# Designs tried in a protein design run: peptides against a protein of PDB entry 1LOE. Part 96

Target 1, 181 residues: chain A of PDB entry 1LOE
Amino acid sequence: TETTSFSITKFGPDQQNLIFQGDGYTTKERLTLTKAVRNTVGRALYSSPIHIWDSKTGNVANFVTSFTFVIDAPNSYNVADGFTFFIAPVDTKPQTGGGYLGVFNSKDYDKTSQTVAVEFDTFYNTAWDPSNGDRHIGIDVNSIKSINTKSWKLQNGKEANVVIAFNAATNVLTVSLTYPN
Target 2, 181 residues: chain A of PDB entry 1LOE as posed
Amino acid sequence: TETTSFSITKFGPDQQNLIFQGDGYTTKERLTLTKAVRNTVGRALYSSPIHIWDSKTGNVANFVTSFTFVIDAPNSYNVADGFTFFIAPVDTKPQTGGGYLGVFNSKDYDKTSQTVAVEFDTFYNTAWDPSNGDRHIGIDVNSIKSINTKSWALQNGKEANVVIAFNAATNVLTVSLTYPN

## One batch from the design tools (peptide; made by RFdiffusion4, then SolubleMPNN)

Design b2_p24_5_s2
Fold by OpenDDE base, seed 2:
Structure b2_p24_5_s2 (fold): chain B 181 residues (1-181), chain A 24 residues (1-24)
Amino acid sequence: as target 1 above (181 residues)
Amino acid sequence: MIGFSATGNSRVDIVSWSFSSTLS
């Protein structure tokens, strides 16, 4: 059995176990992915590869991740674009910005992407988002077009608690989001 | 690799983050 775990309760100015990409950085003990500036991509990766799949046995890891996030939009009626928690190959680099959230390049399924993301999507893209126009949580597999979505109400400037769990035996990914305050 | 990615015109902060995986 191979186990990997970590916990970051405060993000330091020189957070050694993170790789920053694009505009991602740490300040005031937080990981800041983006500022209130258009046309930016900010990412941060855990610096060590996570062994999710064993090529010899075919086994896939169970995992759970928890995090707290804040979205602070200067205009509550123009909030773009959101963010993801994602899993990607070791050589992953920032992808298309805007509605692709810096993780994908297409709404077409592309197995070569080898990317799974949980999106917290604040902006309606008519080409792939749910037609009701709601801000939503989505599960994305090799495409920005989610395989499943659930409406979510953004509380601007408030902390949200998220838990994402994957059960390899059932192949089920679960996501929960709460605003404790 | 695991991580976070954000785009757009709003500030996105991660305040805390924990992760655990088990591969049998």
Scores: peptide ipSAE 0.839, ipTM 0.979, DockQ to the pose 0.948
Fold by OpenDDE base, seed 5:
Structure b2_p24_5_s2 (fold): chain B 181 residues (1-181), chain A 24 residues (1-24)
Amino acid sequence: as target 1 above (181 residues)
Amino acid sequence: MIGFSATGNSRVDIVSWSFSSTLS
């Protein structure tokens, strides 16, 4: 059995177990993916590869990840674009910005992407987002067009707690989000 | 690799993060 675990309760100025890409950085004990400026992409990766599946046996890992995030939009009437928790190949680099969240390049399914993401999407993109226009949580598999979505009410500037769990036996990914305060 | 990615015009902060996986 292979196990991997870590916990970061405060992000230091020299966080050794993170790889920063684009505009991602740490400040004031937080991981800041984007600042309140338009047209930016910021990413951060756990520095060690995680063995999610065994190509020889076909076994897939069970995993649970928990995090707390804050989205602070300077203009509550213009909030873009959101963020993801994602799983991608070891050579992953920032992809298309804007509505593609720096993770994907297409709304069409592309198995060569080898990327799974849980999106917290604050901006309605007509070409692929749910037609109701709601801010939403989505599960993205090799495409920015989610295989499943659920409406989510953003509380600007407030901390949200997220739990993402994957059960390999059932092949079910679950996402929970709460605003505790 | 696992991580986070954000885009746009708003500040996005991750305040804390934990992860655990088990591969049989």
Scores: peptide ipSAE 0.841, ipTM 0.979, DockQ to the pose 0.950
Fold by OpenDDE base, seed 1:
Structure b2_p24_5_s2 (fold): chain B 181 residues (1-181), chain A 24 residues (1-24)
Amino acid sequence: as target 1 above (181 residues)
Amino acid sequence: MIGFSATGNSRVDIVSWSFSSTLS
């Protein structure tokens, strides 16, 4: 059995186990993906590849990840675009910005993307988002158009706790989000 | 690779992050 684990409770100025892409950086012990500016992409990757799939056996890893995030929008009535936790190939680079969240390039399914993302989407894109217009959590497989979504009410400036778990035996990905305060 | 990505006009901070995987 191959196991990989890490825990980061504070993000330091020289966080060596992260790779920063775009405008992602650390400050005040937090990982800041984006600031309150327009037309940017900010990303951060765990610096070591995670062995999720074994090509020889076909086995897929079980995994669990938890994180706390804050979205702080200067205008609570215009919050764009959100963020993702994502899994992508080792050579992954920032993709299309805006509603594509820097992770995808199309709403069409593209198996060559090899990217799975859990999105926390604060902005309604009519071309692919749920028609009710709600802010939502989505599971994205090789497309920005989610295979499943659930409405989520953003609490601006508040910490949210997230747990994402994948069970390889059932092929089920679960996501939970809570605002403890 | 695993990580986070954000776009847009709001500040997005990750405050803490843990991960664990097991591959048989």
Scores: peptide ipSAE 0.841, ipTM 0.979, DockQ to the pose 0.951
Fold by OpenDDE base, seed 4:
Structure b2_p24_5_s2 (fold): chain B 181 residues (1-181), chain A 24 residues (1-24)
Amino acid sequence: as target 1 above (181 residues)
Amino acid sequence: MIGFSATGNSRVDIVSWSFSSTLS
């Protein structure tokens, strides 16, 4: 059994186990993906590749990831666009911005993307988002158009705790989000 | 690779992050 694990409780100014892309950076012990100053794309990757799938055996890893995030929107009437936790190839680079969350380029399924994301989507894109217009959590497989979604109420400026777990035996991905305070 | 990506006009911070995987 191959096991990989890490834990980052504070993000330092020289966080060597992260690769920053776009406007992603660390400040005040946090990983800041985007700032409330302009439309931007910011990403950060764990610096070491994670062995999620073994091409020779076909085995897929079980994994659990937990994180705490804060979205601070200066304009509560125009909160865009959200963020993802994502899994992508080793050469992954920032993709289309805006509603594509810097991870995808199409609402059409594109297997060449080889990208899976859990989105925390704050902006309603008519072309692909759930018609109720709710902010939502989505599971995205090779497309910004989620295969499944659930409504989520943003608490502006508050910490949210997230747990994402994947069970390879059942092929089930679970996502939980709570606001503890 | 695993990571985070955000876009738009709001501040998005990750405060803490842990990960564990097991591959048989």
Scores: peptide ipSAE 0.841, ipTM 0.979, DockQ to the pose 0.926

Design b2_p24_5_s3
Fold by OpenDDE base, seed 1:
Structure b2_p24_5_s3 (fold): chain B 181 residues (1-181), chain A 24 residues (1-24)
Amino acid sequence: as target 1 above (181 residues)
Amino acid sequence: MIGFSATGNSRVDIVSVSFSSVLS
């Protein structure tokens, strides 16, 4: 059995167990992925590789992650583009910005991407997002076009608590989001 | 690798995070 775990309750000015990419950085004890400036991509990776899949046995790890986030949009009627919690290869680098959230490059399934992401999408992209235009949570597998989505109402400037759990036995990924206050 | 990624015109902050995985 191989286990991996980490927890960060306050992000330091030089957080050693994170790899910052693009505009991602830490300030005032928070991890800031993007500032209120258009045309940017910000990412942060846990510095240690995590063994999620065993090529010899074919087994996939069970995992649980919880985090608290805040999206603060200067204009509540113009909120773009959102963010993701993602799993990608060890050499992962920022991908296409905008609606691709810096993690994908196509709406077409691309197995070579080897990327799974849970998106918290605040901007409607007609080419792939749910037709109702709602801000939503989506599960993305090798494509920015989600395999499943659920509407989510953004509370601008408020803390949201998220729990993402994956059960390898059932192959089910669950996502929950709540605004405690 | 696991991580977070954001794009756009809004400030996105991660306040805290925890992760745990078990591979049998």
Scores: peptide ipSAE 0.824, ipTM 0.976, DockQ to the pose 0.948
Fold by OpenDDE base, seed 4:
Structure b2_p24_5_s3 (fold): chain B 181 residues (1-181), chain A 24 residues (1-24)
Amino acid sequence: as target 1 above (181 residues)
Amino acid sequence: MIGFSATGNSRVDIVSVSFSSVLS
């Protein structure tokens, strides 16, 4: 059995166990992925590779992650684009910005991406997002077009608590989001 | 690798994170 675990309660200015990409950085003990400016792509990776899939046995890991996030939009009527928690290959680099959230490059399924993401999408992209136009949580597998979505009401500037769990035995990924206020 | 990624015109902060995985 191989176990991996980490926890970051406060993000330091020299956070050694993160790899920062694009405009991602730490300040005031938070991980800031994007600033309140246009056309930013920011990412941060846990510095150690995590074995989610064993190519020899075919086994997939059970995992759970919990995190707290804040989206603070200067203009509540102009909120773009959102963020993801994602799993990708060890050589992962920032991908297309905007509605692709820096993680994907197409709405078409691309197995070579080898990327799974849970998106917290604040901006409606007509070409791939749910037609109701709602802000939403989505599960993305090798495509920005989610395999499943659920409407989500953004509370601008407030902390949200998220739990993402994957059960390998059932092949079920669960996502929960709450605003404790 | 696991991580977070954000784009756009809003401030996105991660306040805290925990992760655990078990591969049998």
Scores: peptide ipSAE 0.825, ipTM 0.976, DockQ to the pose 0.951
Fold by OpenDDE base, seed 2:
Structure b2_p24_5_s3 (fold): chain B 181 residues (1-181), chain A 24 residues (1-24)
Amino acid sequence: as target 1 above (181 residues)
Amino acid sequence: MIGFSATGNSRVDIVSVSFSSVLS
């Protein structure tokens, strides 16, 4: 049995257990992925690889992650593009920006990407997003086109609490989001 | 690898994070 855990409640100015990519950085004890400027991609990775899948047995890890985020848009009527919590190969680099959230490159299923993401998508992309145009949480497997989505109302500038849990026995990923205030 | 990724025209902050996994 392999067990991995970590917790960061305050992000230091040089958080050594993170790998920063694109515009990602830490400031004021937070991890800032993007700033309120156009056309940015920002990422941060936990510096240690996580063994999620055993190639010998085929077993997949159970995991749970909990995090608090804030999206602060200058204009609440024009919010782009969102963010993801994602799992990807050890050599992962920023991918396509904009609606691809820096994680994917296509709406077509591509198993070679080996990427799973939970998206918190604030911008409607006609080519792949739910037709109702709602901001949404999505589960993305090897594609920016989510296998499942649920509408979510962004509270601009407010902290949201998220829990993502994966049960390997049932192959079910659960996502919860709450605004405590 | 696990991580966060954001794009666009808004500020996105992660305030705190915890993670645990068990591979049998």
Scores: peptide ipSAE 0.822, ipTM 0.975, DockQ to the pose 0.945
Fold by OpenDDE base, seed 5:
Structure b2_p24_5_s3 (fold): chain B 181 residues (1-181), chain A 24 residues (1-24)
Amino acid sequence: as target 1 above (181 residues)
Amino acid sequence: MIGFSATGNSRVDIVSVSFSSVLS
């Protein structure tokens, strides 16, 4: 059995167990992925590779992650684009910005991406997002076009608590989001 | 690798994170 775990409750200025990509950085004890400016991509990776799949046995890891995030938009009526929690190969680099959230490059399924993401999408992209136009949580597998979505009401500037769990035996990914305050 | 990624015109902060995985 191989296990991996980590916890960060305060992000330091020299957070050694993170790899920062694009405009991602730490300040005021938080991980800031993006500032309130257009046309940027910010990412941060846990610095240690996680063995999520064993090629010899075919086994896939069970995992659970919890995190707290804040989206602070200068204009509550114009919020773009959102963010993801994602799993990708060890050589992962920032991908297309805007509605692709820096993680994907296409709405077409691309198995070579080898990327799974849970998106917290604040901006409606007509070409792939749910037609109701709602802000939403989505599960993305090798494509920015989610395999499943659920409407989500953004509370601008408020902390949201998220839990994401994956059960390898059932191949089910669960996501919960709450605003405690 | 696991991580976070954001784009757009808003400030996106991660305040805290925990992760655990078990591979049998």
Scores: peptide ipSAE 0.825, ipTM 0.976, DockQ to the pose 0.954

Design b2_p24_5_s4
Fold by OpenDDE base, seed 1:
Structure b2_p24_5_s4 (fold): chain B 181 residues (1-181), chain A 24 residues (1-24)
Amino acid sequence: as target 1 above (181 residues)
Amino acid sequence: MIGFSATGNSEVRVVSFSFSSVLS
């Protein structure tokens, strides 16, 4: 049995267990991925590779992640493009920005991407997003076009608590988001 | 690897982050 666990409650100026990419950085004990400027990509990776899939046995890890995030838009009616938690290969680098969230490059399924993401998508992209235009949570497998989505009401500037759990036995990924008040 | 990504015109911050996995 291989187990991995960690917890970060404050993001310090020298956060050694994170790899920062693009415009990602820490300030005031928080991880800041993007600032309120156009055309930026910010990412941060846990510095140690995590063994999620065993090529020899075919087994997939059970995992649970919990995080709190804030999207703070200067204009609540113009919020782009979104936030994502993702799993990708060890050599992962920032991908296409904008609606691709810095994680994907296509709406077409691309198995070579080897990337799974849970998106918190604030901007409607007509080419792949749900036609109702709602901000949404999506599960993305090797494509920015989600395999499943659920409408989500953004509370601008508020902390959202997220829990993502994967059960390998059932092959079910669950996502919960709450705004505690 | 696991992590976070964000794009666009808003400030996106992560306040806390925990993770646990078990591979049998």
Scores: peptide ipSAE 0.836, ipTM 0.979, DockQ to the pose 0.945
Fold by OpenDDE base, seed 5:
Structure b2_p24_5_s4 (fold): chain B 181 residues (1-181), chain A 24 residues (1-24)
Amino acid sequence: as target 1 above (181 residues)
Amino acid sequence: MIGFSATGNSEVRVVSFSFSSVLS
């Protein structure tokens, strides 16, 4: 059995267990991925590779992640583009920005991406997002076009608590989001 | 690898982050 666990409650100025990509950085004990002053891509990776599956047995890990995030938009009626938690190969680099959230490059399924993401999507992209135009949570597998979505009401500037759990036995990924404040 | 990504015109911050996995 192989186990991995960590907890970051404050993001320090020299957070050694994170790899920062794009404009991601730490300030005031928080991880800042993007800023409101310009359109950017910001990412941060846990610095150690995590063994999610065993190539010999085919077994996949059970995992749980919890995080708190804030989207703080200058104008609540103009919020782009979104936020993701993702799992990708060890050599992952920032991908296409904007509606692709810095994680994908296409709406077409691309198995070579080897990327799974939970998106918190604030901007409607007519080419792939749900037709109702709602902000939404999505599960993305090798494509920015989600395999499943659920409408989500953004509370601008408020902390959202998220729990994502994967059960390998049932192959079910669960996502919960709450605004306690 | 696991991580976070954000794009666009807003300030996006992560306040806390925990992770646990078990591979049998």
Scores: peptide ipSAE 0.835, ipTM 0.979, DockQ to the pose 0.931
Fold by OpenDDE base, seed 2:
Structure b2_p24_5_s4 (fold): chain B 181 residues (1-181), chain A 24 residues (1-24)
Amino acid sequence: as target 1 above (181 residues)
Amino acid sequence: MIGFSATGNSEVRVVSFSFSSVLS
């Protein structure tokens, strides 16, 4: 059995266990991925690779992640493009920006991306997003086009508490989001 | 690798982050 765990309650100015990509950085004990400017991409990776799949047995790890995030848009009526938690190969680099959230490059399924993401999508992209136009949580497997979505009402500037759990035995990914305040 | 990504015109911040995995 292989176990990995960590907890970051404050993001320091020289957070050594993160790899920053694009505009990602830490300030005021927070991880800031993007600023309120047009067309930015920011990412941050936990610096240690996590063994989540065993190629010999085919087993996939059970995992739980919890995080608190804030989307703070200057105009609540114009919020783009979104936020993701993702799992990707060790050499992962920022991908297409905008509606692709810096994680994917296509709405077509591409197994070579080897990327799973939970998106918190604030902007409606006609080509792949749910037709109701709602902001939504999505589960993305090798594509920006989610395999499942749930409408989500953004509370601009408020902290959202998220729990994502994966049960390998059932192959079920569970996502919960709450605004405690 | 695990991590976060954000794009667009807003400030996106992560306040806390924990992770636990078990591979049998």
Scores: peptide ipSAE 0.835, ipTM 0.979, DockQ to the pose 0.944
Fold by OpenDDE base, seed 3:
Order: structure tokens, then sequence, then C-alpha cells
Structure b2_p24_5_s4 (fold): chain B 181 residues (1-181), chain A 24 residues (1-24)
């Protein structure tokens, strides 16, 4: 049995267990992925690869992740593009095109990407987002086009608490988001 | 690899992050 566990309660200037990509950096003990400017992409990866899938046995890990994030938009009526927690291969790189959230590059399903994301999507992209136009939480498997979505009301500038859990036996991913304050 | 990503015109911050996994 392989186990992995860590907790980061403060993001310091010397955060050795993160790999920063794009505009991602730490400041004031927070991980800042993007600043309030157009066409920015920022990412941060946990520096140690985590064994989620065993190619020999086919087994998939059970996992739970919890995090708190803030989207702070200068204009609450114009918030682009969103935020994701994602799982990807070790050679993953930031992707362009804001609507792809820095993770994907197509709405077409591509099994070779081996990428799963939970998106917190603030901007409606007609080509792939739910037709109701709502901001939403989505589960993305090898495509920016979510396999499942649920409407989500952004509270601009407020801390959102998220829990994501995956049960390998049932193949069920659960996502919860709350605004406690 | 696991991580976070954001794009767009807003400041996106992560305040805390915990993770646990078990692979049998």
Amino acid sequence: as target 1 above (181 residues)
Amino acid sequence: MIGFSATGNSEVRVVSFSFSSVLS
C-alpha cells in the first residue's frame, strides 16, 4: 500500500514543495495563481509525483483533498476565466487560451492527455459550457468539456472551502464548496 | 502530478491545501 499525505496552511516565499508555472507565485503567505490582468495563466504543482494509478495492477488510489481559494475580481460582472484543481502527467505544462483554464487545449476528448480536473468556471464559453450560462463547478476528464456540472454562485473576494474526494471502489468523485464566512 | 491552475482577469489565491491518498 502506498500512501501520501501533506498539509500546507501557509505558503511561504521558500515553498520547496511546489513547482510554479506561468505567473504563479507566493506572497503574503498565499499562493497567487493569477493577478487581476487580462490573459494571465498561473499554475502550481505539488513537487512530488503522486502515484494515483498503478499501470501494472490497474488500481486507482482513493484520495481526499481540501483547499481554500479566493477569486478576487475587480468587476464582479466580468470574471474570467476560472480556477481548477487538476491531476496530470509529470510533464504537464501551462496551456494557452483562457477558457481552457490553463489545463486543457481542446473540447475534444483526448485520452492521451491523462488529465482530470475539477473546474470552478466563472466565464461562459458557448462552445463547451452548460447552455444556461451559469458559473459552475465541473468535472473534466481529458477535455475542457465537463462530464458533469453544477451551478455555483461566486462570492467575489470571499474564501471558498472545497473538499474533493475520490472513491476508487465506486469510481465516484465528490466535490463540495462552501462559503463559511 | 496534482496542482492548481487559474486563468483570466482576476486575482486567484489559494489559502490552504491538504491532500491524502491511499493506493492499494
Scores: peptide ipSAE 0.836, ipTM 0.979, DockQ to the pose 0.928

Design b2_p24_6_s1 (from b2_p24_6, 8 letters changed)
Fold by OpenDDE base, seed 1:
Structure b2_p24_6_s1 (fold): chain B 181 residues (1-181), chain A 24 residues (1-24)
Amino acid sequence: as target 1 above (181 residues)
Amino acid sequence: SSLAANSRAEIRITSISFSSTLNL
């Protein structure tokens, strides 16, 4: 069995196990993906490849990730666009911004993207988002159009705890989000 | 694994952990 793990509780100015892309950076021991500025894309990649799928056996890895995030909007009525946790090929680069969250380029399914993302989407894009217009968590497979979504009520400026787990035996991805405070 | 954002808001990650296991 191959196992990969990492944990970061304090993000340093020279965080060697992360690759920063776009506007992503660290400050005050936190990872800041974006500032409250329009038209920005910030990403942070784990610096080492993770063996998620084995071509010889066809096996897929089980994985679990947990993280704490804060979305801090100066205007709670103008919160766009959100962020993702994603898995993509090792040479991944920032993709289309805005509603595509810097991870995808289309709502059309594109298997060549080889990207799975869990989105925390704070902006309603009429072309692909759930019609109720709610802020939502989405599971995205090779498309910004989620295969499944769940409404989520953003608490502006408060810390949220997220757990994402994938069970390879059942092919089920689970997501939980809580506001402990 | 990675994080990405596009936002008018400040988005901060305070902590993260990850673990994967692959049977071969």
Scores: peptide ipSAE 0.670, ipTM 0.921, DockQ to the pose 0.413
Fold by OpenDDE base, seed 4:
Structure b2_p24_6_s1 (fold): chain B 181 residues (1-181), chain A 24 residues (1-24)
Amino acid sequence: as target 1 above (181 residues)
Amino acid sequence: SSLAANSRAEIRITSISFSSTLNL
């Protein structure tokens, strides 16, 4: 059995186990993915490769991740576009911005992307998002068009707790989000 | 595992943990 784990409770100015891309950076012991100053893409990658799938056995790892985030929108009428937790090949680079969240390039399924993401989507893109227009959590497999979604009410400026778990035996990904305060 | 965002809002992550187990 191969096990990988990490925990970061304070993000330092020289956080060596993260690779920052685009506008992502650390400040005030937090990871800041984007600023509300322009259309920005920011990413942070865990610096070590994680053995999530084994080509020899075909086995996929079980995993669990927990994180706390804040979305702080200065203009409640322009809350775009959201963020993701994602798994992609080790050489991954920022992709298309805007509604593609810097992770995907198309609503068409593209297996060559090799990317799975859980999106926390704050902007309704008519071409692919749920028709109710709600902010939502989505599961994205090789496409920005989610395979499943659930409405989510953003609490602007408040901390949200997220747990994402994948059970390889059942092939079930679970996502929970709570606002504890 | 990674985090990515595109936004007109400030998006901050204040803590994160991750664990994976692969049977071989």
Scores: peptide ipSAE 0.665, ipTM 0.921, DockQ to the pose 0.418
Fold by OpenDDE base, seed 5:
Structure b2_p24_6_s1 (fold): chain B 181 residues (1-181), chain A 24 residues (1-24)
Amino acid sequence: as target 1 above (181 residues)
Amino acid sequence: SSLAANSRAEIRITSISFSSTLNL
């Protein structure tokens, strides 16, 4: 069995195991993906390739990730656009901004993107988001249009705990989000 | 694995952990 693991509880100014793209950077021991400036895209990639699929056996990895995030909006009535946790090819580069979250380029399914994302979406895009207009968590496979979503109540400026787990045997991805305080 | 954001808000990640297992 091949295993890969990492843990970061304090993000250093020169974090060796992360590759920063766009506006992403570390400060005050935290990873800052974006500042409160319109149309910024920030990304951080784990620096080592992870063996998710084996071509010889066809096996897919099980994985679990947990993280704590804060969305801090200066105007609670205007919060855009959100962020993702994603898995993509090793040479991945920032994609379209705005509602595409810097990860996708289309609402149409595109298998060539080879990207799976869990989105934490704070802005309603009429063209692809759930019609109720709620802020939501979504599972995105090769498209910004989620295959499944669930409404989520953003607590501005508060820490949220997330757990994402994938079971290869059942092909089920689970997401949990809690506000502990 | 990675994180990406596009925002009019400040988005911070405080901590992260990841683990994967692949049977061969």
Scores: peptide ipSAE 0.662, ipTM 0.921, DockQ to the pose 0.414
Fold by OpenDDE base, seed 2:
Structure b2_p24_6_s1 (fold): chain B 181 residues (1-181), chain A 24 residues (1-24)
Amino acid sequence: as target 1 above (181 residues)
Amino acid sequence: SSLAANSRAEIRITSISFSSTLNL
């Protein structure tokens, strides 16, 4: 069995186990992905490759991640676009297309992208988002068009706790989000 | 594992943990 794990409770000014892309940076012991300006894209990658799939056996890793986030919008009625937790090939690069959350570049399914993401989407894109227009959590497999979504009520400026778990035996990914305060 | 955002809001992460296990 191969195991990979890491934990960061305080993000340092030179966080060695993260690779920052775009506008992502650390300040005041926090990771800031974006500032409140139009078309800002920021990413942070774990610096070491993780063995998520084994070509010899075909096995896929089980994983669990937990994190705490804050979305701080100057206008709670005009919040775009959201963010993702994602797993992608090591050479992944930021994507700048609006609504693609820095990860995807198409609503068409593309297995060659080898990308899985959990989106926390605060903006309704007519072309691919749920028609009810709700802010939502989505599970994205090789496309910005989610395979499953759940409505979520953003609490502007409040900390949210997230847990994401994947069970390879059942092929089930679970997501939970709570506002403890 | 990674995080990404494209936003007009400030998005901050205050803590994160990750663990994976692969049977060989």
Scores: peptide ipSAE 0.664, ipTM 0.927, DockQ to the pose 0.412

